# Designs tried in a protein design run: peptides against a protein of PDB entry 6NYY. Part 54

Target 1, 212 residues: chain A of PDB entry 6NYY
Amino acid sequence: KHFEQAIERVIGGLEKKTQVLQPEEKKTVAYHEAGHAVAGWYLEHADPLLKVSIIPRGKGLGYAQYLPKEQYLYTKEQLLDRMCMTLGGRVSEEIFFGRITTGAQDDLRKVTQSAYAQIVQFGMNEKVGQISFDLPRQGDMVLEKPYSEATARLIDDEVRILINDAYKRTVALLTEKKADVEKVALLLLEKEVLDKNDMVELLGPRPFAEKS
Target 2, 212 residues: chain A of PDB entry 6NYY as posed
Amino acid sequence: KHFEQAIERVIGGLEKKTQVLQPEEKKTVAYHQAGHAVAGWYLEHADPLLKVSIIPRGKGLGYAQYLPKEQYLYTKEQLLDRMCMTLGGRVSEEIFFGRITTGAQDDLRKVTQSAYAQIVQFGMNEKVGQISFDLPRQGDMVLEKPYSEATARLIDDEVRILINDAYKRTVALLTEKKADVEKVALLLLEKEVLDKNDMVELLGPRPFAEKS

## One batch from the design tools (peptide; made by RFdiffusion4, then SolubleMPNN)

Design b2_p14_8_s4 (from b2_p14_8, 9 letters changed)
Fold by OpenDDE base, seed 1:
Structure b2_p14_8_s4 (fold): chain B 212 residues (1-212), chain A 14 residues (1-14)
Amino acid sequence: as target 1 above (212 residues)
Amino acid sequence: MLEKIKWLQEVLNS
C-alpha cells in the first residue's frame, strides 16, 4: 500500500481532495479514462493497465497507469498502438458526448511528438525518407531547420496523416468496444479507482499474453 | 546505445 501510494504520488502528484469536480466533469473524465483503459486493453502492443483513477491529482483530473516494459527499441506498429491508446480518451469523448474538451491536450501533445519523432528521427515514413535529425528541445534556440521549406511541408502533412490514421484506428476500436468503454466508465464513477483485477472482472482477461 | 525515449514511459494524464 505505501509503495503503491508513493508511486502514485510520483506519477500523479498529491491527491487534491479539495478539488471537487462537477458531476458532468467527473462523467467526462470517467469516459475519457475508460477510453484509455479499453484501448490499452485491446491493443496488442499497448502496455498493460495497472490502475485507472478519476480522482484529481496535481494538474490531472484523472489518469491511467500502465506498467512500462523495459524496452529500448520500438517498432512502427508498437508506436502506432501507443498512439491509439493515447488517443483513447479523446475518441471516447467524441463517441459518447459528440464533443471534444481541453482534457486531451497533453495526450494530443504526446501523440504529436511521437508522430514527429517517427518521421524525422526514426525514418519511419517512406515519403520523407530515411532521415534523422534532432527535434528542438524545450529551451533550445530556434535553430535553422536543416531541410527546405518543401520538406517541412511534407513532414507536416505526413505527421497529420499518421495522427489521423491512429485516430481512425482508435475510433474503429472503441466503437466496436463501445459497451466495454461504458462499463468501465460507469464502474469508475462508482469506485473512482480501478485496477487490473477490476478490468478482468468487467471485460474478461486481456486478450494478449503479458510478455514477462 | 539507443536511449529509451522518456515520453513513452509517461503516464497518460487527462
Scores: peptide ipSAE 0.011, ipTM 0.520, DockQ to the pose 0.395
Fold by OpenDDE base, seed 3:
Formats: structure tokens, C-alpha cells, sequence
Structure b2_p14_8_s4 (fold): chain B 212 residues (1-212), chain A 14 residues (1-14)
């Protein structure tokens, strides 16, 4: 127990026991985190879920912890599933509440970064082609882009297409699994923290073997 | 040399 708490402090910061979420806000967080958890559960290439929590830590209102894969190479399909899992929170909010909150800002940032990396760093887009450019790092002087303005527009368009495709895939998945998202959200509201065993008890075993 | 692609999604924060 003490060791787990120490790891949680390193990952999420100190529990702000003093942050009392309003019931409606807590409900939003529960369905948001349930969206991530269920998307990750039913996507083959998503990382295995270890823990999901709606207890506020640091700057986050909730979090999901995943076991990182010992993998050096990622396919386009693997990156797509990871994008879908990352969009799961936003999509869950849309399905259940018909509204969008600011809670998905970090998720959208991660998805955007992944989409740009796939297109301009990994050469995974057929229209843009086999290119590899370094993405501007935080603090780098606005270095001239090594491509034309026309190429920049093409990249931006293809990024939007990729994100929209991932979003639509996530909507389809979580709509099919809507009852499972609700079950997870309701259990989160009751227990505040769920682990892999709770998910297995609730949804059955994950349909994909843990890739070693 | 193959480098592990760092994915910042070990923890998803809402």
C-alpha cells in the first residue's frame, strides 16, 4: 500500500484531498475516463489498462494509467488505435452529454502531435509522401520549414483527415459499446478507482492478449 | 540503431 502510494505520487502528484468536485463535474470526469478505458479495452493495439481514477491529482481531474509496451517500431494501425483511445474521453462526453468540455485539451494536443509525426516524421501519408522532417521543438527559433507553403497546406489538410478518421472510428466503437462505457462510469462514481481486475469482472477478459 | 518511439500516453490525464 505504501509503495503504490509512492508511485502514484511520482506519477500524478499529491492527492489534492481538498478539491471537492461538484457532482455534475465528477459525473463528467467519470464518463470521460470510462471512454478512455473502454476504447483501450476493445482496441487491439491499445496499451493494457492498469488503473483508472476520478480522484483529482495535481492538475488533472482524473487519469488512466497504462502499461507501456516494450516496442521500438510502431505500425500505422497501432498509432491509429492509440489515437482512438486518446479520443475516447471526448467521444464519451459527446455521446452521453451532447457537449464538449475543456477536459480533453491535453488529449487533443497528443492526438495532434501524433498525427503530425505520422505525416511529416514517419512518412506514413501517401499524398505527402516519403518525407521526414524534424518537428519544431519548444524554444527552437522559427526555423524555415524545409517545404513549400503548398506542402504545408497539404500537411495540415491530411492531419485533419487523419484525426477525423480516428474520431469517427472512436465514435463507432463507443456507440457500439455504449452500455459498457456506462457500466464503467457508474462503477467509477461508486469506487472512484478501478484496476484491471475490476474491468475484467465488469466487462469480461480483454479480447486481446497482452503483447509482451 | 532502433530507438523506442516515446509515446507520452503512459498516463492519460483529463
Amino acid sequence: as target 1 above (212 residues)
Amino acid sequence: MLEKIKWLQEVLNS
Scores: peptide ipSAE 0.011, ipTM 0.514, DockQ to the pose 0.396
Fold by OpenDDE base, seed 4:
Structure b2_p14_8_s4 (fold): chain B 212 residues (1-212), chain A 14 residues (1-14)
Amino acid sequence: as target 1 above (212 residues)
Amino acid sequence: MLEKIKWLQEVLNS
């Protein structure tokens, strides 16, 4: 317990026990986090879920903790599954509420960053080709792009395609697993925090071998 | 061990 709390404090910051979410907001958070959790559960290359919580911490209203694999090299397939997991919250909100919220801003940022990195740093897009450019850091004055405007447009288009493909994959997955998302969300609303064992009890064993 | 844990933070309606 103390060790877990220490880890949570290091990763998520202090619990904002004073931040009382409205019931409707709490419901939104629960389904959002359930989307991440279920997507991660059923995607082979997603990181194993350790914990999911709807207790606000730091700037976040909810969070999921994952155990990353010790991996230095990532395939396109692995990066795609990670993108899908990251989109799981947004997709869940769309499926269950028919609306999108600002809650997925950080997720969209991460997905966008990953997509650009795949295309312009890792050379993973056939249309753009085997190129590698450094992405400007947030706050860097990008004086000149190392590529033409035509290439810029192509990159933007291919980024959008990649994100949309990940989104569609996530929609398909969470639509198939809609009942599981709801089970997780409802249990989150009851318990506020779920661990891996709770997920196993709800959904059965994760269908992929966890690399120990 | 701490370095092996990723945290996905959701900022909703902030």
Scores: peptide ipSAE 0.011, ipTM 0.544, DockQ to the pose 0.080
Fold by OpenDDE base, seed 2:
Structure b2_p14_8_s4 (fold): chain B 212 residues (1-212), chain A 14 residues (1-14)
Amino acid sequence: as target 1 above (212 residues)
Amino acid sequence: MLEKIKWLQEVLNS
């Protein structure tokens, strides 16, 4: 218990016991986190869920903890499933509330970064082709792009297509698993924190073999 | 041990 709390403090920051979420906000967070959790549960290449919480920590109102795979190489399929899992919160909000919140900003940033990396760094897009350029880091001077404005537009278009495809895939998945998302969200509202065992009890075993 | 933990933290505050 003390060790887990220490890890949580290092990664998530101190529990801000002072941030009392309004019931409606807490509900939104629960369904958002449930979206991530369920997407991760039913996507083959998503990382296994360890913990999901709607207790605010640091600047975050909720979080999901996953067991990362010790791998250096990723396939397009793996990256797509990770994008879908990352979109799970936003998609859940859309499905259940018919509205979107600012809560998915960091998720959208991560998805956007992943999409650009796939197309511009990893050469994973057929239209753009086998190119690899470093993306500017936050705070770096925007160096002159080593490609034409036409290529830049093509990249932007293909990034949008990739993200939209991931979004549609996530919508399809979470719509199919809507009842499971609701079960997880409701249990989160009761317990505030769920672990892998809670998920197994609620949804059954994860349908994919744990990669040892 | 921290390297084995991946967090997806949601920032819902603007």
Scores: peptide ipSAE 0.010, ipTM 0.549, DockQ to the pose 0.082; fails the geometry check

## One batch from the design tools (peptide; made by RFdiffusion4, then SolubleMPNN)

Design b2_p15_1_s1 (from b2_p15_1, 7 letters changed)
Fold by OpenDDE base, seed 5:
Structure b2_p15_1_s1 (fold): chain B 212 residues (1-212), chain A 15 residues (1-15)
Amino acid sequence: as target 1 above (212 residues)
Amino acid sequence: SEFEKRFAERLEKIR
């Protein structure tokens, strides 16, 4: 317990025990986190879930811990599953509440960054082609784009297509697993923190062997 | 603990 708390403090900052979420907000966070957790559980190339919490920490209203694979090379399929897991929170909110919140801002940023990287850094899009250039960092004055306006439009279109495909895949998955998302969300509301064992008890063993 | 051994391999997402 003390070691877990120490790790949580180092990585997540101090639990803002002082931030009392309103019941409706807490419910939203629970279903959001449950969406991530369940998507990650049933997507082969998602990182295994270690812990999920709806206790506010630092700047976040919830958090999840994952065990990343020691993997340096990613396939397009692997990146897609990671995008789907990242969209799981937003999709869960849509399925259960019929509305979206600002809680997915960081997730959307990550998905957007991944989509652009796949297209313009990794050359994974057939229409754009096998190109690789560095994305401008925030604050870098991009004086000249290394591509035409036509290419810029193509990139933007293909990014949207990729994100939408990931979104649709996530909607299909979490709709199929809607009851599982509900179970996880309800247990989160009760316990506030779930670990891998809680998930196994709720959903059964993760259908993908932890590749050692 | 398995928890300690895999500490370096953990990715935390705050959201």
Scores: peptide ipSAE 0.025, ipTM 0.564, DockQ to the pose 0.025; fails the geometry check
Fold by OpenDDE base, seed 2:
Structure b2_p15_1_s1 (fold): chain B 212 residues (1-212), chain A 15 residues (1-15)
Amino acid sequence: as target 1 above (212 residues)
Amino acid sequence: SEFEKRFAERLEKIR
């Protein structure tokens, strides 16, 4: 508990306990977070959320995801499920509200980054081939790309395909589990913070073997 | 458990 709180402070900053969200905004956030939570729960290779919170933290609109840095190697399947989980918030908003909000901006950034990394760093795309190029960091001036314009277009196309596939997968999942998303969202609106036990109570045991 | 170690905490930062 103390360790988790310390991590939360480092990553998320201080909770804005005094910040009053408008009811509609709070509802949007609850369903957004519920989408992430449910996607993580039912995707085998995703890291499930053990703490789900709608309490605003830090400055700016966005989210902080804390993942233990114990895994250095990821499979394509793992990366896909992680992308789907990351899209879970936006997909939930679409399913329940039929709208897109700016709340998914950081999620889209992460998904985009992951997709590019898979294709141009990890060589995980057959059409592009087993190539590996370093992606520029945010703010780095890209003077010259190490590949042709034709390759650049191909990369962009394949990135879009990968993201769209992840999106469709997430839509299918959360549509199937729509009632579960709603359960989580409603409980979030009540409790503001859910833990693993709350998730088990709502959704049942996670349908994947826990690694000891 | 490794599962318990593999947790993601999502903190919503609302401006």
Scores: peptide ipSAE 0.024, ipTM 0.552, DockQ to the pose 0.114
Fold by OpenDDE base, seed 3:
Structure b2_p15_1_s1 (fold): chain B 212 residues (1-212), chain A 15 residues (1-15)
Amino acid sequence: as target 1 above (212 residues)
Amino acid sequence: SEFEKRFAERLEKIR
């Protein structure tokens, strides 16, 4: 017990008991996190959920802990499922509230980064072709793009297409599983923290074999 | 413990 608490303190930082979310904000966070959790539950290539919380920690209003797969190579399908899981919070907000919040900013950044990486680093787009360019790192002088402006426009268009496809896939999934998102959100509002066992009790066993 | 090893491998995503 003491060791688990110590590790939780090291990883999660001190629970800032000081930021009391307003009830409506807490509700939004619960449905946002439920969207991520349910998307991750029903997407084969998403990382297994270990813990989800709506207790504010650090700069985040909620968090989820996942068991990463021990893999260095990702397929296009795997990257798509990861994008969908990342969009799960935003999509849940849209489905349940008919509005979007700023809470998905980091998620959108991650999705955008993944989409660009797939197209310009991994060569995973047929229209752009088998190209691989290093994306400028934060702090690198925006050196001249190693491709034409026409290619830049094509890349931007294909990035938008990829993100929109992931978004639509996530909307379809969470619409189908809307009742499950509701169950998770309501239980989060009650318990504030859910683990894998809570998810199994609510949704049944995850339909994908845990890669041992 | 296997638990500690798995825990160290866990990725926390703050949102």
Scores: peptide ipSAE 0.027, ipTM 0.535, DockQ to the pose 0.024
Fold by OpenDDE base, seed 4:
Structure b2_p15_1_s1 (fold): chain B 212 residues (1-212), chain A 15 residues (1-15)
Amino acid sequence: as target 1 above (212 residues)
Amino acid sequence: SEFEKRFAERLEKIR
C-alpha cells in the first residue's frame, strides 16, 4: 500500500480535490482512460494497467498506472504496441464521440517522440536506414542539422507513416473491443478509480501471460 | 523533423 501510494505520487502528483470536472468532461476522460486501459489489456507487448483514475491530479484530468517492466531492450513490435496503447485514449474519444479533444496532447507528444526515436535513433526504419542521430535537447545550441533537407523530409514522412499505422491498429482493436471500452468507461464513471481486479472482473483475465 | 522543430524553436528563442 505504501509503495503503491508512493508510485501514485510520483506519477500522478498531488490529487487536486479542488478541480471538479464537468459531467461531460468527466465522461470524456472516462472514455479516454478506458481506451488506454482496454488497449493495454489486449496488446501483448503493452504494459498492463495497474490503476486508472479519472480523479484529476496535477495537470492531468485522468491518469493510468502501468506495471513497470524491467526491460532494457525493446523490439519494434513492443514499441508499436506501446504506441497503440498511448493512442488508446484519443482513439476511444474518436470512436465514441466522433470528435477529438485536447486531452490527448501529452499522448500525442509521447507517440511522436517514440516514432522519431525509432527512426532516427534506433535505426528501425528501412527507408531511412540504420542511422542514429542525437535529437537536440532543450537548451542545446543547434547550429546545423546533421542531415540534409531531403533526409529531414523523409524522416517526417516515415514518422507519419509509423504513427498512422499505430493509429489504424488502435482503431481496429478498440472498434473490435468497443463494448469492453464502454464497460470500463461506465464503471470508471461510477467508481472513479479502477484497478487490475476490476479489469479482470469486467473483461476476464488478461489474455497474455504475466512476465514474472 | 523533430530535429528541425527543435532547431527552429531554438532559433526563435535566440532572437
Scores: peptide ipSAE 0.028, ipTM 0.593, DockQ to the pose 0.032

Design b2_p15_1_s2 (from b2_p15_1, 5 letters changed)
Fold by OpenDDE base, seed 1:
Structure b2_p15_1_s2 (fold): chain B 212 residues (1-212), chain A 15 residues (1-15)
Amino acid sequence: as target 1 above (212 residues)
Amino acid sequence: SEFLKRFEEKLEELR
């Protein structure tokens, strides 16, 4: 229920406030970023983290830098793992604190955008079918939709289903790897910035090394 | 090994 409400708020376009992190907020961000890090490590098709930081920069409370991937084509499975990694922060907050914060707003936006793209642009949903429509860009006046209101409702429903499935997958993963999330979070609180070497030391070799 | 190599290469590009 809380997760669904969070999605609705993100879709509504809430602005992030620039904040100086208090100690409790810093802790929240550390666990949030740790969730991303661990999810990325244990999801086969997720991009590994290059750098994780809990140092506020501009409007950001924390950030993660990802390995740039020179890939133009994505499978449905790859997109799912990427969604799960993106949800890792929110899920970590839920697991450790039993609450959700506004800190994951951008992540939820990204996940929502990806879900819509999969269904509406890439034709990856059986119920909606093999369709491809342009999504409205930020700031564009939504002109007439190329589909009926019934189709619009179907799309919205299937987007929610996809996001919820990704969320559940992420919950299962990070619950299993809860101790690893804790290790990463604690080290983040100490160092504020983690690099690849820190990740390898904490998490061990990435379990998908056989492909390379 | 290729994964780690690629990781390091991209990390260096970002530094």
Scores: peptide ipSAE 0.014, ipTM 0.457, DockQ to the pose 0.019
Fold by OpenDDE base, seed 5:
Structure b2_p15_1_s2 (fold): chain B 212 residues (1-212), chain A 15 residues (1-15)
Amino acid sequence: as target 1 above (212 residues)
Amino acid sequence: SEFLKRFEEKLEELR
């Protein structure tokens, strides 16, 4: 329970006031997806989107990043860039529309989960230390914490710092690449689906070597 | 490429 409350608190801090999608939903989705795509393109350790679509999927709108099944080990740098890519949609909406939509809630949840996992499962935070314990699953009753209340507060603080750092990094990147986000969004509105070749034509070759 | 393979797997999970 305490851990879930911490997640909600951190998410709430990022979301501020949320708005529902307006009649220009397709436009909002285009810029949201463009944010993910551009962030993935310019972050070295992110997995770029090679297919970008604004066509509604059976499970909803937007992109869900999944960890590659074949990769079992991730560096801290990889996880950070993945967090930034995940925040790319939300940040794009903020840059272009000056508003926050509920469409990014799933992305914020994913980022929050990743941040907690880094700190309490993978021991990637120096202040908290090299601790590892299982995260509560949604709906699980956490009856007892495996750490002190002081440690709980420290974890919450460090999670917030990590998420905020990722958010700021994403804002800086997409602000710098604002014109690229616009190009991708506009082309999405026209074609609805973009592939790798479309991205290369718009943005140039990805500035990082591709793995075979 | 390993990169493309991993990405295709992610796309399949989204479908």
Scores: peptide ipSAE 0.018, ipTM 0.445, DockQ to the pose 0.106; fails the geometry check
Fold by OpenDDE base, seed 3:
Structure b2_p15_1_s2 (fold): chain B 212 residues (1-212), chain A 15 residues (1-15)
Amino acid sequence: as target 1 above (212 residues)
Amino acid sequence: SEFLKRFEEKLEELR
């Protein structure tokens, strides 16, 4: 018990007891986090959340703890499912509230970065081709793009297509699993923190064989 | 679960 608590403190940081979310904000966060959790649960190549929390920590209103898979190589399918999981929060808000909040800004940025990386760095798009260019790192001078303006437009279009496809996939999934998202959200509002056992109790065993 | 096993392994590495 003491060791688990110590690890939770190390991984999760000190719970800032000082940021009290308003009830409506807490509800929004609960459904947002439930969207991530359910998407991760039902997407084969996504990493399911180990811990789901609506307790504010640091700069985030909610947090998802992932066991970092020491995976250095990702397939296109894995990257897609990860994008869908990342979109799960925003999609949940849309399904349940009919509105989009600023809470998904970091998620959208991550999805956008992943999409560009797939197309420009990993050569995973057939229209753009098997090209690999270093994306400017945050803070690097935007050096001249090593490709033509026509290629730049094509990349931008294909990025939008990829993100939209991931979004549609996430909408379809969470619409199908809407009741499960609500169950998770309601339990989050009650317990504030969920673990894997809570998810199994709510949703049943994850429908994928545990990869060895 | 392999997930739990990996988690436990990671926890052991942090000890």
Scores: peptide ipSAE 0.008, ipTM 0.403, DockQ to the pose 0.019; fails the geometry check
Fold by OpenDDE base, seed 4:
Structure b2_p15_1_s2 (fold): chain B 212 residues (1-212), chain A 15 residues (1-15)
Amino acid sequence: as target 1 above (212 residues)
Amino acid sequence: SEFLKRFEEKLEELR
């Protein structure tokens, strides 16, 4: 419990008790977070959620706490499943509401950053090849790229392909598990906060070995 | 899907 609380403080920040979500916003956030939760539950290489909340913290409208993972090396498969879990919120909104909200902007940024890192830093793309370039940091003057404009275009294309693959995988999964997403979302609307035990009660035991 | 198109547009903005 103490360990979970410590992680919650680091990841979620302080709850903003003064920020009240409108009912429609609360519904959107619930389904968004449910998408993350269900994706994490059914993707083998994703980190399942320890806690899901629709209570605003910091700048977010909701937050998810993931299982701590002491891992320094990631496989391509692990990174893909992590991308899918990150897309789970946006995909859930699409499945249930047929629209895109601003709530997933940070998720899109994370997915995009991960895709670029896989291709230009980790050399995980066959077309781009075994290259490793430093990505410009936010706020750095766009110095001359260490690669040609043609290579830049190739990178952009391959990033798009990777993200689209992750998106399609997430759509397939959450469409199959649509009823589970709804169960989680509805319970979130009632309880506002779910833990791992709530997820087990709703969905059954996670079908993969848990790493503590 | 229209959603996918909008998603791609958003990705372009994040470049």
Scores: peptide ipSAE 0.015, ipTM 0.518, DockQ to the pose 0.064

Design b2_p15_1_s3 (from b2_p15_1, 6 letters changed)
Fold by OpenDDE base, seed 1:
Structure b2_p15_1_s3 (fold): chain B 212 residues (1-212), chain A 15 residues (1-15)
Amino acid sequence: as target 1 above (212 residues)
Amino acid sequence: SEFLKRFEKKLEEIR
């Protein structure tokens, strides 16, 4: 218990007990986090969910804790599932509310970064080819791009395609599992925090074997 | 289960 609390404090910061979300905002967060949780539950290559919370911590309105895989090498399929899980919150908001909020900004940033990395660092795109270069770090003067403007446009187009494909995959999944997203969201609104056992009770066992 | 316990690197994603 103390170790978990210590990790939560280090990663999530102190619970901002002072940030009272409006009921409608809290509902939005619940469905957002439920989208992540359910997407992660039904995607084979997603990290196992440990905890999901709608209690505001630090800069976030909600959070999910995952057990990271001790994996240094990722396949294209694994990265796609991770992208889908990351889009789960935004997609859930779209499905249930027919609107998108600013709450998914960090998720979109992560997805965008992953898509660029796949295309320009890992050479995972057939049109761009087996190219690998370092993405500019925040604050680095954008030195001359090692590729033409035509290649830059191609990269941007392929990034959009990859993100859209991940989005569509997530929409299909969460539409199929819409009732499960609703169940998780409603339980989050009641308990504010769910663990893996709550998810198993609610949704049944995760359909993928956990590595022992 | 033992592998998961040994490698409880908990990653919290704030969303």
Scores: peptide ipSAE 0.026, ipTM 0.527, DockQ to the pose 0.023
Fold by OpenDDE base, seed 4:
Structure b2_p15_1_s3 (fold): chain B 212 residues (1-212), chain A 15 residues (1-15)
Amino acid sequence: as target 1 above (212 residues)
Amino acid sequence: SEFLKRFEKKLEEIR
């Protein structure tokens, strides 16, 4: 009851500030962005959060800005954590609302692209093997795929497995940190924009050393 | 697979 009242007050406060999003949509965006933020906070190889906003910008209803790592080589573990962070919004929506929105479409695309690249370009899958396929460039005639239909099916299966593993990892993390996701979401609904300092105040220092 | 075909078109964004 007290939690519902706090949410109602925060939602009611938002109705006065933005004409763009309905209160329920803004709530969904807040929890979506909170999912990204919290996943990024507690995943070692995720990029540190700089800013998170539920103010619509361009085609996005919300966004998170991260400090990119000056890194040229990525491990499989690092790529997995990045996938999990990217799934954080979708997973948060599932945990809190039990429903899926269209807001995660771009995230799912990014995750799937990453998974595909790991398997067919970086050779990071044991079943597919240490292979790297050059992807046909846009406009090149459908040259014969350098791999068989059987290999194509195997790649599809392994991509799904990798995405599912990342999804399960994200579900486990955000379920454990459910209270933190809620804190961030509620504060987002109040402030609309959070920075790193806000996150430190809410969650404590990030448990991983930030490489300057 | 239909899945691969969709991604083959999008992989240009990762480069």
Scores: peptide ipSAE 0.020, ipTM 0.645, DockQ to the pose 0.034; fails the geometry check
Fold by OpenDDE base, seed 2:
Structure b2_p15_1_s3 (fold): chain B 212 residues (1-212), chain A 15 residues (1-15)
Amino acid sequence: as target 1 above (212 residues)
Amino acid sequence: SEFLKRFEKKLEEIR
């Protein structure tokens, strides 16, 4: 309990008990978090869900906690599933509300960062080739790109393709599992916090063996 | 401490 709380504080910050979400905002957050949760549940290479909450913490209106795998090496497939899980919130909002909210901005940033890393750091794109360049950190002077403008355009195009593919994959998944997303969202609206056991009760056991 | 750091890093990546 203390360890989980400590992790929650590190991840989410202090619970802003005073932030009263409007009912519609709370509903949006519930479906957003349900999208992440369900995507993570049905994607093989996603990290197992530990907890999902719609209680505002820090800068987030909701959060999902996952058991991180102690992995230093990731496959392209693993990174794709992680991207899909990260897009789950945005996709859920689109499926259920037909709108985009600012709540997905951080998710889109993460997905974008992952896509660039795959293409320019890990050499995981056939068109760009087996190249590895350090991405500028936020605030670093963009030193001269170690590649041509043509290569830059190619990278940008391939990043977009990768993100779109992940998005389409997520749309397909959450459309198939739409009823499950709704179940999770509705239960979140009731309980505000769900754990793994709640998810098992609601969705059945996760179809993938948890690697211990 | 190393586990926690890894956890934090991964959570930052998932977040």
Scores: peptide ipSAE 0.018, ipTM 0.491, DockQ to the pose 0.027; fails the geometry check
Fold by OpenDDE base, seed 3:
Structure b2_p15_1_s3 (fold): chain B 212 residues (1-212), chain A 15 residues (1-15)
Amino acid sequence: as target 1 above (212 residues)
Amino acid sequence: SEFLKRFEKKLEEIR
């Protein structure tokens, strides 16, 4: 018990007991987090869900904890599923509310970073080709790009294409699993915190092995 | 592109 609480404090920070979300905001957060959770549940290469919460902690209004895979190398397919999981919150908001909130800002940043890295660091895009260059580091002055303006435009286009493809994949998945997203969201509104067992009770066992 | 410039700027801000 003490060990689990210590881990939760390290990962999630202290619960903000003073930050009370309005009912509508809490509902939005619940569906947002449910989107992440369900996307992660049904995507093979997503990390297994450990915990999902709509209790505000630190700078976040909600969060999900996952069991990371002990791997250093990622395939393009794995990175795509991770992008889809990351988009799950925003997609859920679109499906259920027909609107987009600022809640997905960090998610969009992560997706953008991943897409850019796939194209310009990992050489995973056929149109851009087998190129790899370092992303700007903290304190680095980006004076000159190691590619032409034509290549810059191509990279820009291909990043958008990759993100849009991940988005469409996520929309398709969460539309198919819309009832499951709602079940998770409603239970979050009731319990505020769900674990893996709650998800199994709602959705059945995760259709993938924990290590894939 | 403007997108890439904004992206690079954002990376500098968050790292």
Scores: peptide ipSAE 0.017, ipTM 0.617, DockQ to the pose 0.045

